# Peptides against a protein of PDB entry 8YR4: the designs that were tried, part 228

Target 1, 309 residues: chain A of PDB entry 8YR4
Amino acid sequence: PRGSPALQLVVLICLGLMGLERALNVLVPIFYRNIVNLLTEKAPWNSLAWTVTSYVFLKFLQGGGTGSTGFVSNLRTFLWIRVQQFTSRRVELLIFSHLHELSLRWHLGRRTGEVLRIADRGTSSVTGLLSYLVFNVIPTLADIIIGIIYFSMFFNAWFGLIVFLCMSLYLTLTIVVTEWRTKFRRAMNTQENATRARAVDSLLNFETVKYYNAESYEVERYREAIIKYQGLEWKSSASLVLLNQTQNLVIGLGLLAGSLLCAYFVTEQKLQVGDYVLFGTYIIQLYMPLNWFGTYYRMIQTNFIDMEN

## One batch from the design tools (peptide; made by RFdiffusion4, then SolubleMPNN)

Design b2_p27_6_s3 (from b2_p27_6, 18 letters changed)
Fold by OpenDDE base, seed 1:
Structure b2_p27_6_s3 (fold): chain B 309 residues (1-309), chain A 27 residues (1-27)
Amino acid sequence: as target 1 above (309 residues)
Amino acid sequence: SKADELLKALLEEFFNTGLKIVQEALE
C-alpha cells in the first residue's frame, strides 16, 4: 500500500508474525518431545515444571497448531483487518470505475442490481482468494518444506521421504478430487436455477394455470425438478465426504508408516521416546491447515461458479 | 458468452491487479 506508511508497517508486522508462527510450529513439538524425555528419565521436578510451563506458553501463542485460534494468529488476523479493508475498497473502486467506463449498450442490456451483485461477489471472491493464498496456502507449503528438511536432518532421510510422499500425495489427490467435484457442483447449481425458473414461471402464469386446472401438473413438474436437484446435491455432498475420507486415509497412512519407523528406531536406541511423540504431533499440525484448504478451495470455487451463472 | 469473456477478463485483470497490489504491498 504505497500511500500509507502505517499500512506498510502493519503488513511487515503481519509477515513477522507469520515467520514467528512457522518457528512455533517447529518449537512446540520439540518442547513436547523434551517433556516426554524428561518424564522417561525421571528428571527433577524443577526442570520438568519449567519445560511444561514453557510448552503451555508456546502452545497458547500457537493455538493448537490451527493457524486460526492461536494468540499470534489472532493478532495477525486483527492487524490484517485494516489491510483487507483497504484492499477490498481499492478493488471495489476499480470495479466501479471500470463499470462507469463501459458503453451505454452494455448497461442497457443488464439490470443494475445484477451488475452490482456480480461486482460485490467478484470483490469478495478476489479478496478472499488472496487472503487465503497469503495466510493459508503459502504458510502450509512452507511448513511442509520445513518439516521435510527438519526430519531429513535430525531423524533420518526415510522420515523426510515419508513426509514428502504423504504431503505430495495429499496435495495431488486434493486438487484432482476437488476438480472432479466441481463438475457435480456446476450441475447442481444449473439444476437449482432451472428449478427456480420453473417455479417463477408457474407463479407468474398463475391465471393461465388456474384457467386450465393445471395446478396438479405444475406441482408434479416441480416435484420432479426437486428430486433431480436432490440427486445432484447428494452427489455433491457425497463427493465432499469422499474428499475428506481420502485426505484422512493419506494422513493416516503417513502417520502409520512414520510412527512404526519411529517406534522401530526407539527400540534400536537410535531415537528417544519423545521423538516418537514429536513426529506424531508435527504430522497432526500439518494436517489441520490442509483440512481447511479443502474448505476454502470449495468456497472459492463456489464464488466463481456462482459468478458464471 | 460475451458476458463470460468480460467477467473472465475482469476477474483476470482484478486478479492481476490484486497480485500487483499484494506484490507492491510486499515490496
Scores: peptide ipSAE 0.018, ipTM 0.434, DockQ to the pose 0.033
Fold by OpenDDE base, seed 5:
Structure b2_p27_6_s3 (fold): chain B 309 residues (1-309), chain A 27 residues (1-27)
Amino acid sequence: as target 1 above (309 residues)
Amino acid sequence: SKADELLKALLEEFFNTGLKIVQEALE
């Protein structure tokens, strides 16, 4: 934020808190591993109680993942409210200034309510994109890189390779299937707009429809338009289920391959039982933000398609 | 088309402003 040193300091504090969240995402599984190892070794109660207390404190700072907000994430979100408000206001003023620079012919051809709706959608889309990039995309990519480095250094190069291949395949398939799905969504939105236009035209011409007793004919035309819309909606919804199942299959195969390899190394006494629990916990922690990635990327594409119309 | 160009220009200006803020915060 240019011109406010206070907002620049808040951004720096938020970046520091994001770095702390990345450290907690590695430390929490490590402490959980240590608890499992201490329980397996029948370690003295004092060492176990201290490790459990430290784990619970770190888990309070981290939270339960993307669905449950930890203390650090809540503090970051609270501090970011002022930065988001500054950004939203700046985008709204830029859009409003640009609308005033547009030709009189562009304004005369559009209703003021439609222009305001485009401005509000544009502002929401840009602010949503930014929040998504800063708080979901960049942190998730950082957690993947940190995970690959951690597993390659502390386990075996094979675990780092499995995580790399699984995450690369997941991201590639998510992009490809989402681009394919965008065609069905555009067709659905076009048919929705055509169905709404027919309903509005029929209601505006109500006197003419009533004069010709054409009410049953207009209802049947509207029913046919709804059936066409529902056929496209089904394709869009089925393509979403296919995306989610493809994502679940890739993560399931990565979890299976890595869990079997970890179990094998535990049987050979190269790894401890706690290392198996660490691997499973860390892969599930990577999956939660990535599942939100597919949802937010869809929301972004919605906002772009809704702005093209 | 014009809304996409405006959104691209706003996104590019936002990315450039965000990168500049991150650079000014790292320097």
Scores: peptide ipSAE 0.018, ipTM 0.379, DockQ to the pose 0.041
Fold by OpenDDE base, seed 3:
Structure b2_p27_6_s3 (fold): chain B 309 residues (1-309), chain A 27 residues (1-27)
Amino acid sequence: as target 1 above (309 residues)
Amino acid sequence: SKADELLKALLEEFFNTGLKIVQEALE
């Protein structure tokens, strides 16, 4: 936004808040580690109470992590409303200008209400995709990279390797299984539209159906269309469960391998008990935004499929 | 079909334009 220094400042503040969220995602597990170590050492109440109060304050700022509604995330979302409105309006005006540049033959082949609905869906989809990319995808990838660096430097190269392999496998399987699932979802949506069109056509021709006493035939035809739809819906839903289970298994295996290795190093007195808790809490914290990533990648594909139809 | 290709092309162009706007806002 080169013409509005106020909007540029808001973008810079939002970027600063995103940097603060990345710092909080590392600091919250560290403070939780420190609490566990202080409890294990039976440290004085004053040191423990200060560390617990600091942890709860940092946890209030962070919330649940990336994709949660923490104070910093809420403040960022509030400040971003003006930038989102500016971007949405700019995209909407570009779409509207482009629609006016299209040939008369293109407009004569379409209903004006359908063109406007496509433009509105396009604007909402683009603005939603951009907001999701900037506030969820990029930050999650940054948190993974920061995690790999942190565990490699402060624990051992083996922990960084486990996180790298776990997250790389998780992302790869999420993409591959979601692309595979898209075929079932497209088939489901096509059959849903066909079933709905048949129901509407039968209801619009109600007088003709009554004249021929064809009600039982139309009901049976609709039942067959529902059974075909439910067979495709089951495949779509089962493929989603398979995706979620595959994701859960990858995170579970990464958590198992890293937790066993951490427990081993704690028994050798190379790591503290708090470091075991830090690893577990950090991996679970990375899982939450990645689960949202799979949901939004599905939403993106749905919007693209629903626009293709 | 042609609407959907045009809408995909528009979405891709607007996504690229949105990325440019974000990049220009970061610079």
Scores: peptide ipSAE 0.018, ipTM 0.420, DockQ to the pose 0.037
Fold by OpenDDE base, seed 4:
Structure b2_p27_6_s3 (fold): chain B 309 residues (1-309), chain A 27 residues (1-27)
Amino acid sequence: as target 1 above (309 residues)
Amino acid sequence: SKADELLKALLEEFFNTGLKIVQEALE
């Protein structure tokens, strides 16, 4: 936002808060590890109480991780409202100015209300996409990289490799399966529109249908269109379940491999009991924002498909 | 500063890409 130093400062504060969230995503599992270790070692109450209090405070700041209702995330979201409003207004004014530059022939060939609806949907889609990329995708990728570095430095290179392979496979399969699903969604949407068109045509020709006593024929034709739609809807829904199950399997295998390796190193006295808890907690924290990735990637693809039509 | 420039550049690029997509859809 070049025109407002105040909004630039708010953006900087929001970026600082995003950096703080990344730090909290590492610190919260570390403090939880330390609690487990202190409990195992039967440490003095004063040390334990301080660590627990610090953990709870950090957990209050973090919440449930990326996209959670944590204090830092809520504060960031609150501060970002003004930046979002500035961005949306700028997009709307640019689109509106561009619409006024278009030829009279273009305006005469289109309904003003449809053009405005497309502009509003486009603006909402772009602003939503940008917000998602900046606040969910980029932070999640950063947390993955931070995780790989952290586990490689403070545990063993094998843990960093497990996280890398698990997350890379998860992201790759999410993209590939989602692109595969887009075919079923396009086919479903096309059949939905065709089914609606048949219903509208039948209802607009109501008098003709009545004159020929063709109501049963039109109902059967509509039923066949619904059955065809439901067959495509089933494929779309089943493909979503397959995506979710594939994602769950990849995370489950990564968690299994890493947890077994942690447990083994704890038995060999190379790691502490708290380190096992750290690994599991951190992997689950990485998984939470990645679950949203599949939802928003679908939203993006939907908005793109809805703009291509 | 560099991260803010990169974020601005990314935001501007995504904004321009999004505007282009909206423009192409309006066209």
Scores: peptide ipSAE 0.006, ipTM 0.327, DockQ to the pose 0.024

Design b2_p27_6_s4 (from b2_p27_6, 20 letters changed)
Fold by OpenDDE base, seed 2:
Structure b2_p27_6_s4 (fold): chain B 309 residues (1-309), chain A 27 residues (1-27)
Amino acid sequence: as target 1 above (309 residues)
Amino acid sequence: DKAKKLWEELLKKFFETSLKIVKESLE
């Protein structure tokens, strides 16, 4: 943001904090490995206590419980509020200026309230997309790359290959199945709007419906429209379950293959018990942001579909 | 269709502007 050196500094600090989060994502599993190894070796209490305390401190900085955000992530989110507000305001002003540049005929053909709602949805969607790309997509891709490099260097090239294949397949299937699902969601939304329009038209023409005693006919038409909607809703919901299950299977297979390979190398005394725990912990940690990826990509597509209508 | 095109164009412009802001913030 050229107009505020303070906001540029905040962006740089946020990028630095994102780098720190990536470092924590590697360090936390390493310290957890070290605890398991020290426990296995029956190491002195002082060494164990220091390592556990350090692990808990790093885990506090990282977070990573379901619903627990780490200190670093919270600090980043707090600092980003000002940048988000600046970006939102800039997008709103750009949309508003563009709306004023549009022809009078375009404005006369649309309800002002609909235009404002499109603009608000627009601003929210764009700002949400940017925040999501910067804070979830890019970091997740970075964590995957860091993971591949780490496992390839410190374990074996086979572990790096398993993570690469698993994550590549996961991302590819997520995109393909989500694009396929978008068709069902569009059809559902179109049928929902048509069903609502029929209900509104029937209620607006209430006097005419009463005059012709056509109430039973209008109710039956509405029932048929609902059944048709529910058939499309079921397809949309079932496609979501299929996506989630496919994702779960890919991660499960990757975790199985890597865990079996790690267990084998531990049995051959090439790796320690802590290295098995590190692998499992790190893979689960990579999976958590990817689940959010599928959810938010769906929210983005929803917002796009809801703006097409 | 026109709203979609306008939105795709706004999104492209926003992505380009955001990339430009990020690039200008990294330079």
Scores: peptide ipSAE 0.020, ipTM 0.402, DockQ to the pose 0.038
Fold by OpenDDE base, seed 3:
Structure b2_p27_6_s4 (fold): chain B 309 residues (1-309), chain A 27 residues (1-27)
Amino acid sequence: as target 1 above (309 residues)
Amino acid sequence: DKAKKLWEELLKKFFETSLKIVKESLE
C-alpha cells in the first residue's frame, strides 16, 4: 500500500506468516513420523515426551492445514483485516469514480439503487476473489510443489511422480467437471428467478386473481415452476456429488498407490514405519484445502454469473 | 459484458498493484 509504511509492514508480516504456514505443513508430518519411529524403537520416555510436546505445539500453530483455524492462520487473518479494508475502500472509490465518468444516458437508463447494488456486489466480489486467490489457491499450489519436491528428494522419485500425477489429475478433473456443472447451475438460477418473478407477479395482481377465482390456476402454475426448478436443482446438486466423488476417487487412488509403494519399501527396510504414516498424513493434509477449491471455484463462477446479469 | 470487462480490468489492475506493492516492499 503506497503511502502507509505500517500497512506495508503488515503485508510483509502476513507474507512471513504464510511462509511459516508452508514450513509447518512440512514439519508437522515429520514430527508425527518421528513419534511413530520412537514408539516402534521403544525409545526412552523423555525423548518421546519432548517430540510429542513439540508436535502438539506445531499442530496448534498449523491447525488442520490450509483453510483451518490454526494460530498462525488466525493471526494472519487478524493482521490482514486492515489491508483488506484499505483494498476494499480503494476498489470502491475506483468503481465510484468510474460510475461518475459514465454518460448521463447510462445513468438515466438505470435506477440509482441498482447501480449502488452492482457497485457493492462488485467491491465485495473483487476483494473476496483476491483474498481467496492469495490465501487459498496460491498456498495450496505451493504446498503441492513443496510436497512433490520433498517426496522426490527424501523418499524416491516414484513418490514425487505419484503425487504429481494425482494432484495434476485432481486439479484438471476439478476444473473440467466444474465447467460442466456451471451449465446446470446457470439453468437453475435462471429458473429460480423466473419462479420468483411468477410468484411476485401473482401476488401483485392478487385482486385480479381473486376477481376471476383463478387461485387454483396460479397455484398449479407455481407448482409446475417449482417442479421444473427442483429438476434443475437436483442436476446441480447431483453434479456436485459427482465432483466430490471423482475427487475422492483420485485422492484414494493416489493414496493407495503411494501407500502400497511405501509399505513395500518398509518391508525392504529402505523406509521406516514412520515414513508410511508421514506419506498418508501429508496426502490427507494436501486433500483438505483442495476439497474447498471446488467450492471456491463455484463461488468465483457465481460471482461471474451475478456480474453477467 | 462491459461490467465483466471492467471487472477483469479491475482484477488485473488490482493483482498488478498488489504484486507491485509486494515487490516494492521486498526491495
Scores: peptide ipSAE 0.019, ipTM 0.397, DockQ to the pose 0.040
Fold by OpenDDE base, seed 4:
Formats: C-alpha cells, sequence, structure tokens
Structure b2_p27_6_s4 (fold): chain B 309 residues (1-309), chain A 27 residues (1-27)
C-alpha cells in the first residue's frame, strides 16, 4: 500500500505476527515435551509449575489447534481488515476505471447488472487469491520447511526424511487428485446449469405445455435431468471422500513410521519419552493446516480461471 | 416476466445474504 505509511506499518506488524505464529508452532511442542520429561524425571514442583504455566500461555497465543483460533492469529486477522479493505477498494476502482475505458459497443451488448457482477467477481477473486497465498499457502510451506529443519537438527536425519517424504507425497497427491476431481465438478456444474435452464424454459412455456397436455412429459424429462445430475454429484462427492481418505492414509503412514522410529530410539535411550510426544504433537499440528490445502488449491485455481475470463 | 425477474433477484439476494451470513459465521 504505497499511499499510507500507517497501512505499511500494519503490514509489517502482520508479517511479524506471522513469524511469531511460526515460532509458536515450534515452541508449543517443545514445552509440552519438556513437561513430559520433567514429570518423568520427578523434577521439583517449581520447575514443573513454571514450565506448565509457560506452556499454557504459549498455547493461548497459538490457539486450540486450527491456527486461525489463536490470539496471535486473531490479532493478525483483525489488523489485516484495514489492509484488505484498502486492497479491495483499489482493485474495485481499477476494474471500474477499466470498465469506463471500454467501448460503447461493449456496454450496449451487456446488461449493467452482468457488468457489475463481473466486477464484483474480479475483485473477490483477486483479494481472495492474495489472502490465500499470504495467510494459508506461504505459512503452511514455511511450517513444513521449519519442521524438516527442526527434526533434522534436533532428532535423527531419518525423522527429517520421514517428514519430507510424508509432506511431499501429501502435497503431490493433493494436487493430482484435486486436478482429477475438477473434471467431475465441472461436469456436475454444467449439468446443474442445464437442469435449471430446462426447468426455467418449461415454466416459461407453461401455456404451450398446458395446451399440449405435456406436463407429464416435462416432469419426466426433468426427472431424467435430475438423475443425470445426481450421477455426476455422486462422482464429485465420492472423489472428495477418496481425496480425504488418501490424505488421511498418507498422514497415518507418516505418523506410524515416525512414531515407531521414535519409540525405538526411546527404548535405546537415544531420545526421551517427551520426544515421542513432541513428534506426534508436531505431526498432528502440521496436518491441521494441510487438511484445508486441497480446498485452498481448488479455490486458487478457480480464482485464476475467473481472472482469465 | 417482471415478477419472475424480481423473484429471481430476491432469491439471488437471499442466497447471497445467506452465503454472506454463512461466511461471516465461519469467520
Amino acid sequence: as target 1 above (309 residues)
Amino acid sequence: DKAKKLWEELLKKFFETSLKIVKESLE
């Protein structure tokens, strides 16, 4: 936002808060590990109480599992409202200016309500895409990289490799299956529009349908269109279940492999009991934002297609 | 024709408002 130093400062604060969220995502599992280790060692109450209090405070800052519900995330979202409003208004004014530069022939060929709807879609698509890139995609990739580095440095290199392979496979399968699903969703949407159009046309031609006593025929054609739609809807919904199950399987296998390896190293006294808890907690914490990644990827892809039109 | 357009516009506005309420309730 070049025109407002106040909004530039808010952007910098939001970036700082995003960095703090990444730090909290590492610190919370570490403090939880430390609690488990202190409990195992029967450490003095004062040390335990301090560590528990610090953990609860960090957990309050991070939030209860979805990164969006923490104090830091809420504060970031609150501060970002003004930046989003500025960006939205700027995009809307650019689209509006561009619409005024278009030829009279273009304006006469389109309904004003359709033009306004295109402008609103364009504004929503650009602002949505930017928000998803900045607040979901980039942070998730950063958390994965931080996780790989952390496990490679503080655990055995095998843990870093398991996380890398699990996350790489998860992302790849999410993209591939989402692209495959997009075909079914497009077919479903096309059939939905065709079914609606047929119903509207039948009801607009009500007098003609009544004159020919064709009500039963139109109802049967509408039933056939619904059955065809439901067949495509089933394929779309079943493909979503397949995506979710594939994602769950990849995370489950990664969690299994890493948990078994961690348990083995605990039995060999190379790791502490708290390190097992840390690994499980951190993997589950990485999975939570990734579960939404398939939805975000599809939304980004839709927004790009809507910007090209 | 005008009444049907008004009803479609009302339904659209209702859907947009419902989607906005759902979006605001999910935020």
Scores: peptide ipSAE 0.000, ipTM 0.264, DockQ to the pose 0.014
Fold by OpenDDE base, seed 1:
Structure b2_p27_6_s4 (fold): chain B 309 residues (1-309), chain A 27 residues (1-27)
Amino acid sequence: as target 1 above (309 residues)
Amino acid sequence: DKAKKLWEELLKKFFETSLKIVKESLE
């Protein structure tokens, strides 16, 4: 069935808004550069005030941080709700149809509530992954490419190389460390399920436990299971801190190298003071969405692990 | 290796199916 022409138009508007967000990601640093240059040159108040007002307006449209808090991003998110609902419903109906095509033996071996929970997790994971890929991953990769091109054309080729190496290393380490962390998370979830199963079995057999005065023994077994779980939870949480710190270190080194090079070119009068601020601002703008990349990639992996169990 | 290939193949199939669903929703 041809999607509702209204939903197709909403998708086109959302794609147009995504293009506008990419333009804002370049324009906001440029206007901030211009403010710093005008302040350095002691430019007339009227020119400065206009540039500051324009910058604040563009910053309102762009938002801060993840780009998800800007007016354009909020408008896109609002319009996308209907497309997400349509996609979710289509996936739910496909899963439900597929469940009805499965053999009676498959259904008799599983509780209906468990099958529905798997279907709901499946739908949520698919729709979440799709929305994340389209609205966070692809735009962030586009912003990196635009940044490399911009710095290579308007600065020195060395700046484009620093951004390329920094972002390539960041993405590679994010993927590798996240794949490594998945092992700890699977072990944690398996131990959580085992701890929960022991608690349920002990409570279901409460009369037998009372008859043998085994309450203290069951409590101690539960305590040991919790301690084992907490040891795995600590490894999972510590590995997250390690990921975040590794990401911060890579961006910090890229920012340091590029900022030193920019400062050197400013001292040689090849660049203006505002160009130093532009570079720093743009790298920080790239970092914020990328930090969420590690979080959402984990969310996707969690949803897949929770479907395997 | 097999789990990584299966994950890459599942991701690829998921991407292809998702792209197909998006393409079929745009057409």
Scores: peptide ipSAE 0.014, ipTM 0.369, DockQ to the pose 0.038

